# Ledger of designs, part 88: peptides against a protein of PDB entry 5A53

Target 1, 230 residues: chain A of PDB entry 5A53
Amino acid sequence: LVENVKQALFIPGQSCNKNLHDIMVDLSALKKPDMKRFNRKNDIHPFEDMSPLEFFSEKNDCSLMVLMTSSKKRKNNMTFIRTFGYKIYDMIELMVADNFKLLSDFKKLTFTVGLKPMFTFQGAAFDTHPVYKQIKSLFLDFFRGESTDLQDVAGLQHVISMTIQGDFQDGEPLPNVLFRVYKLKSYKSDQGGKRLPRIELVEIGPRLDFKIGRIHTPSPDMVTEAHKKP

## One batch from the design tools (peptide; made by RFdiffusion4, then SolubleMPNN)

Design b2_p10_8_s1 (from b2_p10_8, 5 letters changed)
Fold by OpenDDE base, seed 2:
Structure b2_p10_8_s1 (fold): chain B 230 residues (1-230), chain A 10 residues (1-10)
Amino acid sequence: as target 1 above (230 residues)
Amino acid sequence: RRVVLRLPPV
């Protein structure tokens, strides 16, 4: 069974602002070459009508979509959408907090396009809580790249860290998810004539704190079909 | 080879 790399479509909504555009550019750069961006704003309200997104999924052959919208209630909102068979599978609103950093805020490091990031998840809720499980599933799916049997350590360039910001109890607002991107930098340290390999993590951006918004979850039948091995 | 876009196991 060979799975194709999922293509992502980044869609500026009608309310897309400069900050969201910049975030879109930077986040989509991590998805290259498996990414398309619309240059024109589209009036899409996915929680009111999903049909335009299904149309775009099919027309662009993209099973991943990110809609960029901003309102007073949902500032800097990135709606992440997945499709199965060009039908909406799931959606989640992730609002970028104002403390975001762009790639331009970090030391520019050369990176190879198309390398699969390694993920780290911090917070037990990523394995237990349905919303954080969806977020984990989404980001792993979004950045999966080609299925290589070997995570060739030699091919590991990026680490994406996702952290739940603090503890929470049932009925409390869901903590933000801290999205961080690091590059692995190998150094040869000369300590007393022995070259020891030193690996450092260097933050490369973007730095995004995601506030969780609205969610759409698939039907059990759609879950079964989407996980079905032919 | 049938290409199937599957979701990751939850």
Scores: peptide ipSAE 0.092, ipTM 0.758, DockQ to the pose 0.041
Fold by OpenDDE base, seed 3:
Structure b2_p10_8_s1 (fold): chain B 230 residues (1-230), chain A 10 residues (1-10)
Amino acid sequence: as target 1 above (230 residues)
Amino acid sequence: RRVVLRLPPV
């Protein structure tokens, strides 16, 4: 089974502003080289009509899409879309809180483009709650990259941390998801003439707190077809 | 080669 790397398309919506553009640039930089960005704004309302996104998926050969929109009700909204066979599989709105940090807010570190991140998930709901399970699945799929049988630890450059912000009960508003990106930095410590390997995690950005919005889920038949091995 | 874009196993 040969699976190609999923390509991501970043789409500025009509209400996209400078802040959303900057967030788009920084998040999309983590998906290079498997990323395309539109330079023009597009008037797309995916929860009203999905057809324009299906068209863009097919035309650009992108099974991942991110729509950047902002309104009073849905400020700094990143709608993450996945397609299967160029048809909408799932969608989720993730609204970026105003406390976001860009790559420019962190110490610039040299890194290799195209290395796969490792993920960490903090919160039991990522394995049990349907919405957080979808978020986990989405981000793992989004950053999966090339299928490799062995990830050499020496090739590990990035860690993406996703944390559910606090506990919640049934019927309560869903807590935000804290998105953090770290680089592994190796040092040779000279302690008493012995070179000991030292590894540190350094935050590189972007720093995003996601408020969960609207969700579209696939039909059971689409789930079966999307997981089917030929 | 037919490229099958499946979802990762959950």
Scores: peptide ipSAE 0.151, ipTM 0.783, DockQ to the pose 0.038
Fold by OpenDDE base, seed 1:
Structure b2_p10_8_s1 (fold): chain B 230 residues (1-230), chain A 10 residues (1-10)
Amino acid sequence: as target 1 above (230 residues)
Amino acid sequence: RRVVLRLPPV
């Protein structure tokens, strides 16, 4: 069974501003080469009408989409959309907090394009709570890349860390998800004439704190079909 | 067989 790499389409909405554009550029750089970006703003309201997104999914052959919008109610909003058979599978609004950092805010490090990140998830709710389970599924799917039988440890360049910001109880507002990107840097340490390989994690950006917004979930039938092994 | 649009199991 050969699975194709999922392509991502980044769409600036009508309300897309400079900050969202910069965030879009930096986040989409992590998805290269499997990424397309629109240069023009599009008036898309996915929670009112999903049909334009289904059209874009099919026309561009992209099963992943990210819509960039901003309003008073939903500032710096990244709507992540997945399709199955060019039909909407799920959607989630992730609003970027104002404390974000761009790639330009970090020390520039050379990296190879197209290497898969390793993920780490911090917080029990990623395995138990339906919203955080959807977020975990989304990001793993978004950055999965090519199925290589050899996860050669030598091919591991990036770590993406996702952390739930604190504990919460039932009925409380859902904590933010802290998105962090690190590069694995190998050093040869000369400790006492033995060259020990030292690996350090260096933050490379972007740094994003996601506030959770609206969610669309698939029908049970669509879940069954989307997970079906042919 | 090529699978284009399958979601990974969670």
Scores: peptide ipSAE 0.062, ipTM 0.734, DockQ to the pose 0.041
Fold by OpenDDE base, seed 4:
Structure b2_p10_8_s1 (fold): chain B 230 residues (1-230), chain A 10 residues (1-10)
Amino acid sequence: as target 1 above (230 residues)
Amino acid sequence: RRVVLRLPPV
């Protein structure tokens, strides 16, 4: 079974501002060629009515959506939505902290469009806590790319790192998730006549610290259907 | 080919 690459739709909400637009452009650049962007603002409130998102999923053939909104309570909010059969599967609000960096804030490096990133996750809660498990699942799904049988290291250009910012106990506010993007840079080191391949990680952006907001989770039945192998 | 929008195994 060959699964097609999931397409992403980036939607500016009515409250989308310049900063959110710039963040949208930079994050969506990592999803090329498998992304679409709307140029017009849309008045969508996904936690009040999900029907407009289901309509956009079906009409654009996009199972991934990102809604860009900003308010006093939810500043720089990226709502990530996944659909299954063009129905809402899950949603999560990830608010970008004011300390964000754009691609223009980093040294321009040549980038090949369409290469699959490697992921690294830092924090035990990514495997144990339901919210961080959803975040892990979401980002792995969002950037999965083409299923090539060759995990050929030769095709690895970049690493996406996701870190939970500190420890937390039950009932405490959930720590932010630190999103970082690195390019693999190969160097030839000459140490004493033996050329050892040296690989370094160079940050390329964007740099985003995500504050967790509202969440919608699928029903147990939808989970079962979405994991069924034909 | 019916593309089943499956979630990746976590």
Scores: peptide ipSAE 0.084, ipTM 0.755, DockQ to the pose 0.038

Design b2_p10_8_s2 (from b2_p10_8, 3 letters changed)
Fold by OpenDDE base, seed 3:
Structure b2_p10_8_s2 (fold): chain B 230 residues (1-230), chain A 10 residues (1-10)
Amino acid sequence: as target 1 above (230 residues)
Amino acid sequence: SRVILKLPPV
């Protein structure tokens, strides 16, 4: 079954500012060609009314959405939404810390658009804690790209690294998730007549530290329906 | 630490 590549819709909210716009542009560049961006601000409050997002999902044929909003309580907030059958499946608020870096802050490297990123997850909670499991699932789903049977290792250009910032105990605030993007750079090193392939990871951006906000989890029925193999 | 590169599920 070749699953159709999930399309992403990036939506500037009413409170979207220049910084959020720049972050949106850079993050959406990683989802090319499977992304759309709205040029107009939309007054959407997904935790109050989900209906506008369901409408946009259907109208744009996008099962992934990212809403860009900012307030004193939720500064630089990226609400990630997934839909199933154009109905809300899950949502999570990820607030970008002020220490963010844009693609322009890194050395420009040529990259092929549309290549699937590899992922690394650092932190046991990505496999055990429900919130971090949702984040892991979301990002893997968001950047899945086209199903290719042939893993041409030569086509693997990008690594997305997600790290939980420190340890935490039950009842403590959830640590931030450190989002990093690297390009694989292959070097032919001539050491003593043996060409040893040297691979280096070069950070390309964006660099985002995500503070976790509000979450909407799917109903058990929606989980069952979404995981049904046709 | 062995960095295990996980490919997104095909």
Scores: peptide ipSAE 0.017, ipTM 0.573, DockQ to the pose 0.078
Fold by OpenDDE base, seed 1:
Formats: sequence, structure tokens, C-alpha cells
Structure b2_p10_8_s2 (fold): chain B 230 residues (1-230), chain A 10 residues (1-10)
Amino acid sequence: as target 1 above (230 residues)
Amino acid sequence: SRVILKLPPV
């Protein structure tokens, strides 16, 4: 079964500002060509009423959505939404810290559109803690791309790194997730007559530190339906 | 430190 590539819809909320717009543009560039962006602001409050998001999911045929909002309580907030059958599956608020870097802050490396990212996850909680498991699942799903039979390793030029910032105990505030994007750069090392392929990771941006906000988890029934292999 | 690159599940 060739799963169709999930399409993403980026939605500026009513409180979307220039910084959030710039972050939206840069993050959405990594999802090209499987991405749509709205140019108009929409007044959407997903934790109060999910119906507008379900409507947009169906009308745009997008099972991934990102809502860009900012308030005093939830500054630079990216709400990531997944739908199944155009119904809300899960949601998570990820607030971008003020130390963010845009693609323009890095050396302009030619970004090839449609390259599949590789992922690295740093922190045991990505496999054990429910919230970090959801984040891991979300980002893997968001950037999966097309299933190609030929894993042309040459086409795997991007690495997305996600790191939990520090250790935490039960009942403590959840540490931020550090989002980093790297390009694999191959060098022919002429050192000592052995052409050892040297691979270096070069950061290309954006650089985002995510503070975790509110979460909506799917019902057990929706989990079962979404995991049914057709 | 062995960086384990995970490909998205096919």
C-alpha cells in the first residue's frame, strides 16, 4: 500500500505576528511540495472549538495543520493538529522560545525540495513519556514524505534533530524540545591517500526551542482506527 | 556517541 503523502496546512491565527509568520515560512519550506499556507488570518481557538479545523482539513484535503498564534500566556505558539477522516486525532501546543534562528541566519545552502529528512531523537522520554512519544510520532508523521522503494541514500541529505533539554522527574515541568535541522555535507578527504568519505553535519535552520503547552490526545477508538493498515 | 539516524517508518 503506497500511503499518500500527508499534506500540511499552515494557518495564521488572528494573533499571528511577523516573527510567527517568518517561522511559519521557514518551517513550511521543509514540507514542500506537500504544503499549503493561508495568506489571511483566521480566528481559530482549537481548544475551545475544533470545528473550524475539521472544516479546513476536509476542504483542503490536509491531514496535518499548524496554527500560528501569540498571546501573553502563549507566546509564539504553534499548535500542531493531526486529523483522521477529517476529524481531530490529536493536538499539541509548541511555543517557540525567543532565541529562535531563521533560515536567513544560516549560510544559504541550496535546499533541494522534496528530500526526505532523517531523524535523531535525544532523550529516553521520547520512547517512554506519553507527551514526548506524541511529539516524536507527530514529527515523524509530519515529515515522512513519499515511500520510495529505492532508498537512494543520496537523496537523504537532511537530518532533523530533536533533543529534550535536560533531565526531569515525575511532576516537574516538561523540558523544552530543541529542534535543529542539518544538511549532510560529504567531503572527499585527501588526507593520507585514503579517500575516506568524511560526512559533516551543517546546521541550516530553522533553530527552534519548543516549550510544551496544551495537549489533546485521541480516544482509544480513534487510535485503533488510525493504526488499522488498510 | 553513535548517532542513530532513524528513517521515518515506511
Scores: peptide ipSAE 0.023, ipTM 0.596, DockQ to the pose 0.078
Fold by OpenDDE base, seed 2:
Structure b2_p10_8_s2 (fold): chain B 230 residues (1-230), chain A 10 residues (1-10)
Amino acid sequence: as target 1 above (230 residues)
Amino acid sequence: SRVILKLPPV
């Protein structure tokens, strides 16, 4: 069963600002062609009423959504939403720190649309802590792309790196997640008359440090249903 | 630190 590529809908909230718009444009560019963006602001408060998001999920056939909002309490907030059967499965608020970099801040490199990214996760909590497990699951799901049997390294253009910023103990505030995007650059290096393939990682952006906000976790029943193979 | 590149599950 080839799972259909999940479509993402990017939604500017009523409080969406220029910075969030720019971040939205850049992050959504990595999801092309499987992405839609609204050009108009929508007054959506997903932790108060989820029904508008469920409506948008169904109407746009998008099982992934990103709501862009900003307030004093939740500055540069990207709410990532997943739906199952057009019902809310999970949500997480990821607030972008002010030190963000856009694609325009990096050297423009040729980017092929639709290539599946590789992932790297730094931090044991991505496998053990429920919130970081959700983040890992979300980003893997968000950027999965087409199921290609072509593990051809030549078809792998970019790496998404996600790092937990430092160690933490139980009861401490959850460290930020450092989101970085790198392009694989292959070149022939002449070392001592031997042409060895050299691979370099070049950061291409965007560069985002995510502060974790509110979460909504799926019910056990929804987890079971979402994992059922048709 | 060993960077383990993981492909998203097929």
Scores: peptide ipSAE 0.024, ipTM 0.578, DockQ to the pose 0.073
Fold by OpenDDE base, seed 4:
Structure b2_p10_8_s2 (fold): chain B 230 residues (1-230), chain A 10 residues (1-10)
Amino acid sequence: as target 1 above (230 residues)
Amino acid sequence: SRVILKLPPV
């Protein structure tokens, strides 16, 4: 089954500011060509009314959405939304910490548009804790790109790293998720006549530390429907 | 630590 590439829609909310716009631009660059951005602010409150997002999902044929909002309580908030059949499947608020870095903060390394990222997940909770499982699922789904045959290892140019910032116990606040993007750089080292290929990971940005906010989880029925192979 | 690169689900 060749699954169609999921399209992402980036939506500036009414409270979207320059920082969020810049973050949106940089994060959405990783989703090219399978990305749309709205240039106009939209007054959307997804945890109050999901209907505008469902409308945008259908109208734009986007099963992924990111709403950019900022408030005193939820500063630099990226609400990640997935839809199934243009209905809300799940949502998660990920607030970008003030220590973020933009692509402009890194050496301009050109990357080929449309190449799939590799992923690394650091933290056991990505496999055990429901919230971090959702985050893992979301980001894998978000950046999956075209179903390329894995045979084109040559097409793997970058790594998205997601790290849970520290350990936590039940009932404690959920640690931030550290989002990092690296490019694989091959060096020909001429050390001692043996050209050993060295591969280095070079951070390319953006650098985002996500604080977890509100979550909407799918109904069991929607989970079943979304996982039905045609 | 072995960085296990997971490919996105095909």
Scores: peptide ipSAE 0.023, ipTM 0.572, DockQ to the pose 0.078

Design b2_p10_8_s3 (from b2_p10_8, 5 letters changed)
Fold by OpenDDE base, seed 1:
Structure b2_p10_8_s3 (fold): chain B 230 residues (1-230), chain A 10 residues (1-10)
Amino acid sequence: as target 1 above (230 residues)
Amino acid sequence: RRVVLKLPPV
């Protein structure tokens, strides 16, 4: 099964500000060419009514959506939505902390558009805790890209690192997820006449610390349908 | 040789 590359739709909400717009531009640049952006603000409240998002999913043929909103309670909020059959599968609010860095804050490194990132996940909770499992699933799904035969490691330009910020116990607030993007830079090091390929990771941005907000989990029926391999 | 990708500190 060649799964078609999932298309992402970035939606500025009514409360979308300049910072969220800039974050949207930079994060969506990593999803090119499989990305659409709305230029107009839309008054969407996905935890009150999901119907507008289902409508946009179908009309734009996008199974991934990101709603950009900001309020006093939910500052710099990116609501990540996945659909299955143009129906809401899951949602998660990820609020960007004020310490964010844009691509412009880093040295411009040329990257090829459309190359699949590698992922690294730091924190045991990504494999055990339901919320962090959903985040892991979401980001892997969001950036899956084309099924390139992994034969050309030469085509892997980017590493996305996701780290849970510290340990936590049951009943404690969920730690932030630290989102970092690195470019693989190959250097020919001449050490003793052996050209050892030295690979360095260079941060390219954006740098985002995600505070976890509200979550919508799929119905058991939708889980069953979405995991059915045809 | 295992290339251990050391992520820079977050």
Scores: peptide ipSAE 0.030, ipTM 0.591, DockQ to the pose 0.041
Fold by OpenDDE base, seed 5:
Structure b2_p10_8_s3 (fold): chain B 230 residues (1-230), chain A 10 residues (1-10)
Amino acid sequence: as target 1 above (230 residues)
Amino acid sequence: RRVVLKLPPV
């Protein structure tokens, strides 16, 4: 089964500011060509009414959405939404910390658009804790890209690293998720007459620290339906 | 530290 590449829709909310717009532009650049952006602000409150997002999902044929909002309580908030059959499957608020870096803060490297990133997850909670499992699932799904033949290692240009910021116990606030993007740079190192291929990771941005906000989880029935292989 | 690259599940 070749799953069609999931399309992402980036939506500026009514409270979208310049910083969020810049973050949106940079994060969405990693999703090209499978990305749409709205140029106009939309008054959407997904935890109060999900119906406008379901409408946008269907109208734009986008099963991934990112709503950009900012308030005193939820500064630089990126609400990541997934739909199944144009109905809300899950949602998560990820608030970008003020220490963010844009693509312009890094050395511009030429890269091929549309290549599938590799992922690294640091923290045991990505495999055990329900919230971090959802985050892992979301980002893997969001950046899945085309089914590239795994044999095209030459097509593996990007590494997305996601790290849980520290250890935590039950009842403690959930640590931030550190989002980092690297490019694989191959060097021919001439060490002692043997050209060993040296691969270096070069950070390319954006650099985002995500604070976890509100979450909507699917019903067990929706989980079963969404994971049914046709 | 060996960075284990995980591919998204196919």
Scores: peptide ipSAE 0.021, ipTM 0.591, DockQ to the pose 0.081
Fold by OpenDDE base, seed 3:
Structure b2_p10_8_s3 (fold): chain B 230 residues (1-230), chain A 10 residues (1-10)
Amino acid sequence: as target 1 above (230 residues)
Amino acid sequence: RRVVLKLPPV
């Protein structure tokens, strides 16, 4: 069963500013062609009322949503939402630190739109800690794209790297997640008549450091339904 | 450290 590619909807909240708009544009560019963006601000508070997001999920046929908001308490906040059957499955707030870099801050590279990224996860907590497991699941699901034959290594252009910023103990604040995007650059190096394939990773942006905020987790029943293979 | 590139689920 080939599951349809999940569509993403990017929503400017009422408090969305120019910086958040620029971040939205750049992050959403990685989800093309499977992405929609609203041009208008919407007054949505997903941790108070989820119903507007469920409505937008259904009306736009988008099972992925990103709400862009900013306040003194939650600056540059990207709320990532997943739906199942147009009902909220999970939510997580990821606040972008002020040290962010846009695509314009990097060397412009030509790339094919719609190619699946590869992922790297740095930090054991991505496999053990519930919050980081959710982040890992979210980003893998968000960028899954169309099922492609794994044999086309030539179609592998992008690497998304996610790193937990340092070690932490129980009861400590959760470290930030460092989001980095790289392009694979292949060189033909002629060293002594032997073509050695040289592959380099070139950062292309955006560069985002995510501070973890509020989380909504699915009910056990919804987990069971969402993982039922037909 | 071996960077294990994981492909998203097919």
Scores: peptide ipSAE 0.011, ipTM 0.574, DockQ to the pose 0.077
Fold by OpenDDE base, seed 4:
Structure b2_p10_8_s3 (fold): chain B 230 residues (1-230), chain A 10 residues (1-10)
Amino acid sequence: as target 1 above (230 residues)
Amino acid sequence: RRVVLKLPPV
């Protein structure tokens, strides 16, 4: 069964600013062709009322949504939403720190649209802590792309790296997640008559440091339904 | 630190 590629909808909120718009454009470029963007601001408050997002999910056939908002309390906030059967499955607020870099801040490298990224996760909490497990699940699901046969490793051009910034104990504020995007550059190194392929990572952007905000988790029943493979 | 590359589930 070829699972249909999940479509993403990027929504500027009423408080969306130029910086968030630029971040939205750059992050959504990594999701092409499986991405839609709204050009108009929408007054959506997903932690107060989820019904507008469920309506947009169904109307646009998008199971992934990203709401772009900014306030004094939640500056440069990207709310990532997933739906199942057009109902809210989970939500997470990821606030972009002011030190962000856009694609224009990096050397323009040609990339093929529609290639699946590889992922690297740095930090044990991505496998143990419920919030970081959700972040890991979200980003893997968001960028999963079309089911391609494993044999086309030649088509893997991008690595998304996600790193937990530092150690933390129970009850401490959750460290930021460092989001980095790299292009794989393969070159033939001739060392001692054995042509070993050397792979280099070149950062291509965007560069985003995510501060974790509010979270909505699915009910146990919704988890069971969403994990039922036919 | 071991860099673990994970491919998206196919």
Scores: peptide ipSAE 0.012, ipTM 0.586, DockQ to the pose 0.069

